# Peptides against a protein of PDB entry 3WG5, part 47

Target 1, 218 residues: chain A of PDB entry 3WG5
Amino acid sequence: LAKNIVYVAQIKGQITSYTYDQFDRYITIAEQDNAEAIIIELDTPGGRADAMMNIVQRIQQSKIPVIIYVYPPGASAASAGTYIALGSHLIAMAPGTSIGACRPILGYSQNGSIIEAPPKITNYFIAYIKSLAQESGRNATIAEEFITKDLSLTPEEALKYGVIEVVARDINELLKKSNGMKTKIPVNGRYVTLNFTNVEVRYLAPSFKDKLISYITD
Target 2, 218 residues: chain A of PDB entry 3WG5 as posed
Amino acid sequence: LAKNIVYVAQIKGQITSYTYDQFDRYITIAEQDNAEAIIIELDTPGGRADAMMNIVQRIQQSKIPVIIYVYPPGASAASAGTYIALGSHLIAMAPGTSIGACRPILGYSQNGSIIEAPPAITNYFIAYIKSLAQESGRNATIAEEFITKDLSLTPEEALKYGVIEVVARDINELLKKSNGMKTKIPVNGRYVTLNFTNVEVRYLAPSFKDKLISYITD

## One batch from the design tools (peptide; made by RFdiffusion4, then SolubleMPNN)

Design b1_p11_6_s1 (from b1_p11_6, 4 letters changed)
Fold by OpenDDE base, seed 3:
Structure b1_p11_6_s1 (fold): chain B 218 residues (1-218), chain C 218 residues (1-218), chain A 11 residues (1-11)
Amino acid sequence: as target 1 above (218 residues)
Amino acid sequence: as target 1 above (218 residues)
Amino acid sequence: TVFEPISFKTV
């Protein structure tokens, strides 16, 4: 019986235009093979808002389910990572990870202090993050508090509050727990029920360009 | 007679955190040698607002005059580059360069369309760019129009409107024309009169890291 | 010359 394929790829570091290229490449490969889903192992402190919005749009345009998995233990989907997660078809977190801290900033001052975004920018991203939460049927109040209170949650808290769908220690547990779940947003205009029965897991590697960029941004 | 040193360095490409590191490194070298000034040859289409604000702050904290020189012909100080220029002690442009186009965006959509910034963000940067112009005694009305009208100016127009101080074809002409000019903002709390009599020009090279980053971002 | 407008960062 032709095994349903689930792709797994890793995206680590700051969210940039190159991170968009990684998402696009990975999702495109999985789309071409008509995968049941792609799981993106995400570990990010945040990054550029433009790249973030592009990534969210790319995920929402995916022909297959895109699962954001905050992994490994110690990883975070901070700031831009939270928006990406909330824009995805399913969110999972490993124990010992975090999500939240979404307050937009204009940058860092020379002394390492944060340059605050004006209320207008903050309010824009409050509206945006709430829209992502609402569209995905996730907790929009907590999504707002990720900005207004700089809130960060554990996986257990995030699950409890309805921010995420799965807490899983590894890919096998993720596949097991997410099997039979509906995507939180449409795939090609339809909510898809995930079928992780009899799946083959295929790992995608970073391209040479991806490795070079990570080496420079680290 | 101990020649006054003027450093010249090139910064090209998108304004990023690495661009900040370049500015910081170059200015620090020139500060250590008690240079009369550093001239930064700038060619940028723009970049990150955070990095831009950090660069402006670094320039304003400089112990020596920082001259932004839009160079060579065909170069631009677009978007973030205009803010950096307006935050500097002196602006020069070569013939055939441009300055302006400062409208903030949130990013590019998947189809390459611009994602507009909300009015609140735009208004913040209008206030910010006007403050830079006012503090430097430059044309704040034109600075606003760089955003509101997406205005771009030639060197001759920018000089005419009081946006910049010098039009120069090369470093030698720049030194000649800017000799005896006062900095448009303070250096260490004082307005400095530039003295480019009997100067030695020293060129600073990009570090290996700078070259690697430029290779990746190009 | 495509002007790249200033982008914002989320931390």
Scores: peptide ipSAE 0.022, ipTM 0.257, DockQ to the pose 0.324
Fold by OpenDDE base, seed 2:
Parts: sequence; C-alpha cells; structure tokens
Structure b1_p11_6_s1 (fold): chain B 218 residues (1-218), chain C 218 residues (1-218), chain A 11 residues (1-11)
Amino acid sequence: as target 1 above (218 residues)
Amino acid sequence: as target 1 above (218 residues)
Amino acid sequence: TVFEPISFKTV
C-alpha cells in the first residue's frame, strides 16, 4: 500500500512577506504531492499584520490540512504566530513552548518603546482574532484576552482552554495524537479526518532564496 | 474613437506584503481593462526586501506598462522604492522628490541604531540592483552607488545620469512627456511604445483593507 | 500582534 505523505517544514523568525512566500511554497509542494497534511514547525516572535493576514488566507485556501506545530521546546507562536495558528487546520505545541501575546502595536519608537495601537486598530484585531477562534471552534474569549491582557499560555493551558488541539514532544507523538482528529477549519469546504496511518514523513528544506531572505530578515 | 485608459493609483508608506497586494490589485484591474498603462504614484521610505522583490516580479509579469511615478513633491522612492522603480517599465519623478538610499540594513537595534547588513547581503543586493538597471537600460553604476554610497538623487540628477526617464510636475505632464517612449523593460516579451493620445485617466482608490493596513503599518 | 518592528530590512 502506498504510504501517505506528511510534509514537515520549518518557519522561524519574524512574520514577513517572505514568511508568506515560505508558507505558499511549502503548502504548494504538499498540495502538488497530494499529501495527507503539512506540519509547519513554527517559531516566531510575531511580525507584520499584513503578512499574517495573507498567511492565514493562504492556509485557509490550502487543498490539504495545515498543522501549525509550535516547535521546538523554547519556541513560541507569539503575536502574529497566534493568529496564524488560529487560522490553521490544527494547532499543536511542544512542551516548553508558548502561544499568545497578541496585542497589536504600531511599532517601536527610536528609544525602543512600544508605540501603542489606537483603539480602532486594537478593536479590529480583537474582532479578527475572535473570528478566527470562532471559525475554528476554539476559545474566542481567550483569543480576545491574547490581545486585551497580552496573555501568553503554556501548551497545557492552551489545551485546557480549548485554544489548541495537541500537546506533543515531537513529530511522531504529534502524528500519533492527531490521527483521527478532524480539522478545525474546512479543507476545500469539508472538515477532514486526519489519517496518519502508514505515513511517510518528508522534510522540506528552505530554498536558497528562503535562506538568503531569512538571513536578510533575521 | 474609444479612449485608451490610463490608470493612476497611489502607493504610500513602507514596502510590505500589503504593498504587494496593492500592486497586484491595481495592476490586475488595469490588465483586466486592457489599459494603455498604469501609473503608480509612489511615496515610500523603503521596506522589506522580500516584499520589494515580489513587487518587482509582479511588475515584470504585468501585461501592461507599469510606470512608477515618484509623487507628490516631497515624496521619495527611497531604498526598496528605488528597486521597484528600476524594475518598472518607466520611471518618472516630480520636482522636489528623491530616489536612492538603497543600502540594505538588517533592521534597527533597540536603541534605534541601524544594524548593518553583512557583506554577503550587501553584495547580493548590489548584484540585484545592477541587474535591474542593466535589464532596464538604466545606469548600473549609479544603481550600485545607491547602495555603496547610500546615494540619493534629485529628479534632475536621476534623469541626467540615466536612472529615470521623465521629470514631470503632474500626471498631465507625465503623459505628455512619456507619449511615444518605449518601455525600459518588456511587456509580454516586447518593448512597447506608449500611446497616450486620446487617453482617459482613471483613478483607483485603495480598498478598505488597503486603508486599514496602511493605517496599521503607518 | 506585536508588530515587532519587523526590522524592515530596509533595502
């Protein structure tokens, strides 16, 4: 019996237009190969709202399940990373990772102080993050608090509060635990039950351009 | 005789993934309507290298001529804006605008100091900007100096040095001066002679999303 | 979303 394929790729660093290109490339490869899913090992402190929104849209348009996996231990899906996770088909976290801290800021001042977003912007992102949570059947109250309280959660808390679906130490445990789970958002208009029986794991490397731009954005 | 259409749209602020979305939307509208050209009134301090490269690629893939117009007076095509301009079919500048200052940086430190790009990155962008200049028949030496000297030019200097094609005070003067010019890069594999005889100027407004994200990125 | 100032690697 032909093995079903699960792709694994890493996205690390700030969320940018280049991060979008990485997501697009990785998902496209997995789509082209009719993979069972793609797992994105995500480690981000946050980034641009526009890039984040485009990434969420690209995930939502995926022909296959996209699993956001906050990995490795010590990684975070901070700020923009939380939105991306909430926009995905399944969220997993490794022990020792974090999710949240979603308060929008306009940037940093010359002295390194945070420039606060005006209420209009904050309210927009509250509505946006709540919509992502609601659409994915995740905790919209906590999603709001990721902004209003700048809340950060552990994997255990995030699972307990219904923000994420899986806590897993590694890809093997993730595949084992998520096998038979339904996607939290539709794939091509349908909720899909994940089938991780008899799967081959394929790792995607960053392109030369990816390495260069990561080197240019880090 | 049916009037040929020239679209005019504004892109202002930092170059981001959202800026790409604006370019893509505007060019797509103009392509769909078989416009004679689109003029992008550009005012940017610079932005992300990845977004810039995607924008350049989108311009180069345009089915119609894309004219970058550094406008209004006081505007700049700084940093990423210069690359975008050099990747376009025609560059125009209004009096009192600037172009250049293309030295790549990794970002800003917490204290607001510039984090310099390593030589590998700088050299990459030197090669890149020179390629854009060479492909467009523009001054590659000056293009290099936009990086190596962080050179900024006036419209008159940029014209004199063969970096740009037109100095114009407004859209009407731009259309008048650029009528009969050939595109500096191909449109669908061919150099096109611009025909701005009997044209209707149509202005494109930013979408609600565009306004929101500009409001979020400014 | 902490817009970390994406260090606009301003080119």
Scores: peptide ipSAE 0.020, ipTM 0.261, DockQ to the pose 0.219; fails the geometry check
Fold by OpenDDE base, seed 5:
Formats: structure tokens, C-alpha cells, sequence
Structure b1_p11_6_s1 (fold): chain B 218 residues (1-218), chain C 218 residues (1-218), chain A 11 residues (1-11)
């Protein structure tokens, strides 16, 4: 019986145009092999909004389910990472991780202080994040508060409030808990029921280029 | 039975003089073939006001219905894109998209801060956007607030408030939902009832020039 | 008069 494949890949660090390339590469590999899903282990403090929006779009264009997994313990899907998660087919978090803190900023001043975004930008991202939450059937009020209150949540809180779908300690627990769940957004116009029975887990390593740029941007 | 043709074309990125050329080319092709309509899949963060006004004028001069479709999920009709939408014969949005944030600016300072428009310019665009909304029978109060509050809306909000006509996940759902609707502005002096029964969908690809300039402007 | 591209600032 041809084993259904689940890919697992890691994306760590700031969200940039290079992070988009990583998402695109990983998803493309999994699409080519007609994988049951890809799990992206995400650990990000945030990054560029343009890159984030492109990543969300790439996820939503995926021919297979893309699962965002905030992992390992101590990781976060902060800022841009929350938007990416809300744009995905399923969100999981490991214990000891966080999600939220989505207030857009203009950048940092020379003294390290935040340059606040004008209301124009903030309101745009409120609409955007609420849209992502609504489309995925996730808590749009909390999504707004990720911006307006700069709220951050634990996995247990995020699950309780309907922001995420799974709390899992590792990939095996994630596969077990998410087996039989429907994707929160469509895959090729259809909500897919995840089938993680008799799956082969394949890990995608970062390219040498991925490692080098991660090193330069950190 | 001669199939009625609906064209679909994509316009992505900043609104510039080059974007006008894309609109003009796409609409002209559809006019030449006496298409039932053209759907423009729009994803824009905004752009030049002069180019925007020319695009609105070109749409309103069209011999066939021009439908603006904010697509795919994650896309926006932000700033200039909202004006273009309000100037069109029908507005649709995909789930996960946004519309609004129309406050005019003079540009960006060297530090990336917004240079605010003087009241003279802001008041001009308030009058302009309200005019577009009124002519199309859309919510002129919200159109004003797109500037005065820099408001952005989800598809569901925009539909509820009478800013847009359709929420649709894809072209097929758009055609299905908009079938039998009247255009919100005249085509050749008449409000047209859209007939999407037994239509052939034809996709217009961007020209090589369109692809190259998109690459340079991103 | 430029309509702002949403300044893709850090989120």
C-alpha cells in the first residue's frame, strides 16, 4: 500500500523575502509528491509584512494542506507568524510556545524605540487579520485584539479561544490529534479531511542557502 | 449556440501608468470579442492617484461590463484599488481579502514616515470617492470613512455595508452569484443584466512586458 | 499625489 507522505520542514527567524522562498520550496516539494500534508515547524519573532502576505497567499494556493506548528517549546509565532498561522489549513502549538503580538510598526528608531504605525496601516492589518480568522472559522475578536491590545496567548488559551486547532508536544502527537480533522480553509476549493493513518514522515532540511541567509539575518 | 465569452485577467501590484496600460489592453481585447464581461482579478496595495483616475475613466468608458474581483485570498484592493473598484460595474471579493484605506498621502519621507496630504488634497479625494460611491449606488458614508478614518473592511463587512456586491471563493462562484445582477453603473448609457449562462471563460495572460515591469516594481 | 502602498512595515 503506497504510504501517504507527510513532510515536515522548519522555518526559523525573521519573516523576509527569503522566508517566502523557503515556504515556496517546501510546499512545492510536498505538492510534487502528492503528500497528504506538510507540517511547517515555525519559530519567528515577526518580520516584513509584504513577505508575510506573500507567504499567506502561497499557503492558500497550496495543492495540499499546510499545517503550521509552533515548535519547539520556547518558540513563538509572533507578529507576522500569527498572520501566517491564521492563513494556514491547521494551526498547532507545542506547550511552552506563544502566538500573537500583531501590532504593525513602522520600524525601530536609532534608540531601539518602536516607531508606531499610523492608523491607516493599523486599520488595514486589523481588517486583514480579521479576514484570515473569519475565513478559517477562527476567533476574529481575538485576532483583532492581537493588534489592538498587542495580545499574546499560550497554546492552552489559544485552543480555548478557538484561535488554534491542536496542542501537541511533538510531531507524533500532532499527527495523532489532527487525524480526521478537516482543514480550516479549502485545499483546491475543498475542505480536506486529514488522514494520518500509515503515513511516512519525511523531514526536509534547509538548503545551504537557507542556512547561510538565516545566519546573516539573525 | 455561440458561447458568450467572459474574460478573466489579473492585475497585481502598485497602480502606475503601466497598470493603466494593462487595464486598457485587457478591456480592449474583451470589447473586440463582444464579451459578456471581463473580470479583473485585482491585488494592489495602492499607487499613483493620476493612474488610478485614468483607470476609473477607462473602466467607465468600457463597452462591456468590467467586474473587479479582489482575488486571491490574502489580496487587497487597498487605497487606489478601492477607488478602481468603486468605479467599476461590479465588485466582488474573495474571502480573506480587504478593501479600503484610501487616505491620500504626498509620499514617504527618507525615514519611511508618511508625508500627510494637505486638507486641499484630502477634501478633493473625499468628494471624488463619494461621487464614485453615489454613482454606483454604493455606501458613500463608508467611502468617505475610507479616507477620514482610513477604514479597511473584510468582504463580509463590505457586502453588509453595501460597498460591494458579491463575496465569492473563485471565478465559478462569482459567475454563479453575479448571474442576473445588474451592473452598478451604466455600460454605454444602460444598466446591463449580467448573463453568465453557458459562458466560456477565457484567461488573459500578462504580456511579457507586463511580467517584466511587475518584477521591476516589486 | 501617491496613494500609499501599505508600507510593509514589520509586523
Amino acid sequence: as target 1 above (218 residues)
Amino acid sequence: as target 1 above (218 residues)
Amino acid sequence: TVFEPISFKTV
Scores: peptide ipSAE 0.030, ipTM 0.263, DockQ to the pose 0.145; fails the geometry check
Fold by OpenDDE base, seed 4:
Structure b1_p11_6_s1 (fold): chain B 218 residues (1-218), chain C 218 residues (1-218), chain A 11 residues (1-11)
Amino acid sequence: as target 1 above (218 residues)
Amino acid sequence: as target 1 above (218 residues)
Amino acid sequence: TVFEPISFKTV
């Protein structure tokens, strides 16, 4: 039985193996408490593809709905963030955020120029991002264009194009708007109707380890 | 015998366990080839403290000089990047870069506000950053102020204050200016005089794994 | 310290 509890956690910055650990930890906590959902406030410019894929898998394996919320205003779900969002049970964005810009690169050269990915890699990620969009019933054409055009969308555009499900200014508006929505991907093999009526919102702080890590690197 | 070879690699973004893997890989390659040095073009806003500490240790354990080069223009060695730089054998910065802003935080709250670190943690990192500065013969007072004042310096200021050793526009100028300098920390228990006369510069690309990761997350 | 993303603009 789900508790009338929604967890909220923040994941900011590059998608890495550590970001995977954060997702895993946050989702695990929410799973352990049989939360109605976890909302991940995401602000990322991108990150590692392997970490991203692992995060997507971890989200897809979640026992509870994982809602990606591109937040706060000024945040982005860029690149890996877009994939993660597309791999989630529900995507929300705050006004003044962005999603997309998924053109894969091999990295940066010495001069800071982009090292282009070979077509084989680009096509791999086109296929992958389209699969995420298709599996979630989201706009696969736009998902492709996130790569092929390096397209970046506003929340309103992303909503309009069927990339995301909610535009919300804050958690309360998000909960209100997403209440009664079905997850875009299954939870334990079933599409779940979100119940955000009379929920307790619990914020997950970074772990002491995360805090220590943030403390030294922030 | 050192080859007249200098490796150059880029490390950009958040300091994480993956960043550690990158440092380890890059340094290992350079060690294996008995390079004269490796230059790490660093652009980071910060990252994980544990990863940072591990990176510092990996640098300190390097069989060859590790030069941190805050590059390209617009880059920063912020927070964890400052610690990593201070833990390195030589610090260079390009004009238009920055170093500092090391005030440790526990993370960000839901509203994006900083969660302050308790004094105990702050003081721990004050001690740590000062130790890195002291061990490298760099300005420990400024190192403290990177935390206590959240101080951020230009390359010229950082040079002036004895935080860094070189301001250089590019790798060639860096090599030219740092030629004949002694490492600020030991290499295998000895301070090494850098020899950048007639060196071959080899750029390390991201691994195929790194590339795949970059491709999916960029 | 603020994790600024390694702008690995990966994806």
Scores: peptide ipSAE 0.032, ipTM 0.298, DockQ to the pose 0.316; fails the geometry check

Design b1_p11_6_s2 (from b1_p11_6, 6 letters changed)
Fold by OpenDDE base, seed 2:
Structure b1_p11_6_s2 (fold): chain B 218 residues (1-218), chain C 218 residues (1-218), chain A 11 residues (1-11)
Amino acid sequence: as target 1 above (218 residues)
Amino acid sequence: as target 1 above (218 residues)
Amino acid sequence: VVFEPLSFETK
């Protein structure tokens, strides 16, 4: 029996328009091959709100399930990474990772202090993150607190509170645990039941451009 | 005789993926109406390299001339804005504006200090900005110095050194001075002679989304 | 809005 394909790709560093290009390229490859899913090993401290929103939109437009996997241990889906995760078809975290700290900021001042976002902006992102949580059947109250309290959660807490779907040590455990789960958002208007029986794992590498850009932005 | 249309739109603030969306929307509207040109009133302190490259590509793919106009007085085409300008069909500046300061940085440290880009990245952008200058028949030496010396120029200096094509106080003077000029890069593979005789100026407003995003990123 | 440091900010 022909093996179903699951792609795995890494996205690391700041969320930028280059990060969007990586998401777009990786998802497109997996779509072209009619993969069962793509797993994005995400490790980000955050980034730009605009790039984040475009990435969320690209995930939502995917023809296949996109699983955000906060990996490896020590990685984070911080700030923009949390929004991306909440916009995805499934969220997994490895032990020793974190999610949250989603308070929008305008940037850093010359003295390195955070420039706070005005209330209108904060309120916009509260509404946005709550929308992502609600649409995905995840904890919208905690999603709000990721902003209002700058809350960060462990994988165990995030699972317990209904923010994420899987805690997994590695890709094999992720595939095993997520097998038979439904996507938390639709794929082409339908909730898909993941089939990770008899799968081939294919790893995607960053392009030369991706490596250069990651090297430029990190 | 039916008036030729020239669109004018404003892009202000940081260069982001939302800025790309604004460029794309504005240029698309002008393309759909077969405008003689679109003038983008640009005021930016810089932004993201990825968004910048996408914007440059979008300008280069335009079916109509895209004129970057550093406006109003006090505005800048700083950092990413200079690359965008150099990638455009024509550059104009108002008196009291600036262009340059193109040295790539990785960001700001916790103390607000600039994190310098590694030499490989700086060299990449030197090659990139020189390419833009060469392709547009503009001063590639000065383009390099925008990075290597973090050089900033006045409109008069930029004109003198062959970085820009027009110094103009307002849209009317810009149209008058640029009438009969050839684009510095091709439009659909051809250098176009601008025809600003008997034109109607149409102003494009930012969408609600554009306003919100600008409010969020600035 | 940034959730982390900006890349090409001018001095």
Scores: peptide ipSAE 0.031, ipTM 0.267, DockQ to the pose 0.252; fails the geometry check
Fold by OpenDDE base, seed 4:
Structure b1_p11_6_s2 (fold): chain B 218 residues (1-218), chain C 218 residues (1-218), chain A 11 residues (1-11)
Amino acid sequence: as target 1 above (218 residues)
Amino acid sequence: as target 1 above (218 residues)
Amino acid sequence: VVFEPLSFETK
């Protein structure tokens, strides 16, 4: 019985074009092996909207389910990370993580003050995040409030409000709880029922390039 | 007679938060030495709008004149680079360089297609680029057309249209031609007449961090 | 949280 593979990879730090490359590489490897799914352990304070949108598109084009797992405890799917999660096939969070805080900014001034995005940009991302939530059957009102109120949620709140699907302490509990769930968005045009019975978990390491970028961004 | 120092530093590649750090570092060094000016040799295809706006702000907060020099031949101040230039105290271009192509995009899709910015974002940057041009007494109509027509100009055209102040082949010609020019924006609230008589040119090298980032982005 | 909507990439 060909062991169903689930890949696990970590993506940590700011969402950038390099983060896109990480997502693309990880998902591609998992696709090539016809994995049952890939779990991306996500810990991000946010990042670039363009990179985020590209990552969302990459997830949506995946031939396999992409599970965003906000992990470990203390991690966040903040800002761009929330959008990525909302664009994914399944969202999981570990206890002690957070999701939200999606207010777009134009950056930080030299004094570290936020440069506010014009209402036009804010409204664009409100529409975008609501679309992601609606497409995935997740709470679009809360998704909007991630921007309008800069709302941040605990895993329990996020689950309660229908933003996420799973609260899990580790990969084993994640696999156990998500087994038999349908993807919140289609995989190749179809909603897939996740099958994590007797799966082999394979961890993907960061590339040398990934490690170098992470070292520089810290 | 305390030798007036002019610093020269190179900034190459995409405009990012790391590019901001480069600008900040270079300008800070030049400020600490009470340099007559800093010349930033700029070669960029563009980059992030937030980083660009922060860089513009950093330039505007400079205690010394910041001269953007699109250099060497073959270089561009494209997109974000144009905004940075328009936010500077003086713009110079080498022959065979270009400036413009400022149409904002949300990024590239996986297939490499441009994700168009919504009209709201485009209009924001039209207003912003026009403001930079107006504040510096440069051609605001052409600045707008850098976006609306994705216009790109030669140095001769950019000079002719009042977008830039100097066409120069090298640092020596730049210093010679810009000597006695007034800054296009104030330095510490005053328009400064550049004095490049008997200046010492000091080149700033990229930091180890800068080199590492550049190596990873290539 | 930095959500930066705009890249200016000129190909």
Scores: peptide ipSAE 0.029, ipTM 0.285, DockQ to the pose 0.800; fails the geometry check
Fold by OpenDDE base, seed 3:
Structure b1_p11_6_s2 (fold): chain B 218 residues (1-218), chain C 218 residues (1-218), chain A 11 residues (1-11)
Amino acid sequence: as target 1 above (218 residues)
Amino acid sequence: as target 1 above (218 residues)
Amino acid sequence: VVFEPLSFETK
């Protein structure tokens, strides 16, 4: 039987329009090859809300399951990264990673202090994050607390509270644990049961453009 | 001559079922008094699509013109707010406000990441936002780009591109500039010419319930 | 389905 392909790609750094281009490129490659899934190794401190929303939409438009994997140890899916994860078909985290801290801000002042978003923006993102959680069958109360309490969770806590689906140390453990799980949101209008029996893992590298942009934004 | 009444009310925060109740209450008060129009000072980061669609429908069912005014400076009609604006009889913006960012999402992940809407939902809202623009004689290409590019516009850009009808610093300037304009959509099946000659401005306050909900969601 | 404004930075 022709092996089902699982793509793996890394997205690291700030969430920007260039991060959207990376997601779009990676998912498109995996779609073209009729992959069983794509795993995005995510490590982000957050970024732009506009880009984040575009990324979530692109994930939800995917013809294949998109798994957000907070990886490696020491990584975070902070702020915008949490929304992306909650918008995905499956969330996994490696031990020693974190998720949460979703309070929207307008930016940083010249002295490095946070410029808080007005209540209207905060409330919007509360509704948004709760909707992502509800649509994906994840803990909407905790999703709200990611904003209201600036909550950050360990992988074990996130799993316990029903925020994420998998705790895994590496790609092999992730594939093993997620095998037979249903996607938390539809793929082309249907909830897909992941089949990671007899798969080939293919790693995608960042383009030259992706590397250049990462270098400029880092 | 009995002064024509113009009502002014503020709607600030997330678009929810409670926001629908606010719109319904405010418009109903203005309808009961045969007001020349109601101006809704809108400041929203967005919210729930279901509530947004209900609000748009309530505006379109209004027996009087409903003017969406993105106000004060620093406010936005973001996401759901843009749909509401495009569904209204007239859009005004104050300098220093924004409109756009309409990409639908499923919500935010626990890490604050956006959970993107599947292509079917995104495509639905592309069609929906374009229909609102076309029905109101506004720029349908830009309306689509509010989703596809997560475009946000300044008031001056939005006016230039034919997304909005008025840039005004305050209610008095808004009334002056919109006087003699036709509504962009029908009122009771007819396009109404706004008559802001000899008007009384009446401010509506949020109810106790509205304040409580704002406090809980803020 | 939720709608967000573009101009917000998330941490």
Scores: peptide ipSAE 0.038, ipTM 0.259, DockQ to the pose 0.209; fails the geometry check
Fold by OpenDDE base, seed 1:
Structure b1_p11_6_s2 (fold): chain B 218 residues (1-218), chain C 218 residues (1-218), chain A 11 residues (1-11)
Amino acid sequence: as target 1 above (218 residues)
Amino acid sequence: as target 1 above (218 residues)
Amino acid sequence: VVFEPLSFETK
């Protein structure tokens, strides 16, 4: 029986336009092979709002399900990572990871202090993150609080509050637990039921460019 | 006779991942209509290296010619804009515009001072910009000097030195002057001869999202 | 490339 393919790729570090290229490359490879899904092992402290929005759009335009997996233990989907997760087809988290802390800032001052975003920007991202949550059938109230309270959640809390779909220790547990789940957003206009029966897991390595830019942005 | 379509869209402000979305949206629309080309009216002081590299990649993956037009008078393709131009199928500039000033920086300090990029990053972008120039048959020595000397050129200088292909006051002059030119990089693996005979010009407006993010990033 | 730190870094 031809094994269904699931791709796994890691995205680590700041969410930038290079991170977009990583997402695009990884998703494109998985699309080309008509994979059952791609799992993105995400570990990010956040990054750029524009890159995040592009990544979300790229995920939403994916021809295959994109699963955001906050992994390994100790990783986070902080800030921009949370938006990406909320814009994706399925969210999983490993034990000892976190999600949230989504308050937009203009950047850091020289002294390391946060430059606050003006209310108009904050309100825009509140509306945006709530939209992502609503469109994905996730908790829009908590999504708002990721900004307004800079809320950060454990995997167990995020699952409990309906922010994420799976808590899993590893890829095998993730595949097992998500098997038969419907995507939280459409794939090509349709909600897809994930079929992780008899799958082949293929790991995608970062390109040399990926490594270099990660090294530059980390 | 069915008129060939040329799309025109404006991209203004900082080069960010949202700017990538603008490029992608505009190019995709032009691709869907099998347009003869899209002209991007570019006005940017620069922006993000990662977004720039993604935009370059998206342009190079375009199924139709992408013409970067530094427009209107007073506009610039500074920094990231220069890389984008050098990565495109054709560069045009209006009188009173500029191109260059490509030195990578890590950012601005609180006092508005530039945080210098480490030599490893600077050298990477020297290699990258030279590659873009070489691949497009443009002046790689000047491309290097856009970084090493923070060189900025007028349209007339850029044309003289073989950095750009056209100086044009408006879209009509651009179409007239570029008619019959070959793209400086391939389209779908082939150098295309531009045919701007009996064309219909279609202007693409920024989406509401485009306007909002431009307003946020400007 | 001026990385203008107008990185809306989502904190």
Scores: peptide ipSAE 0.025, ipTM 0.276, DockQ to the pose 0.235; fails the geometry check

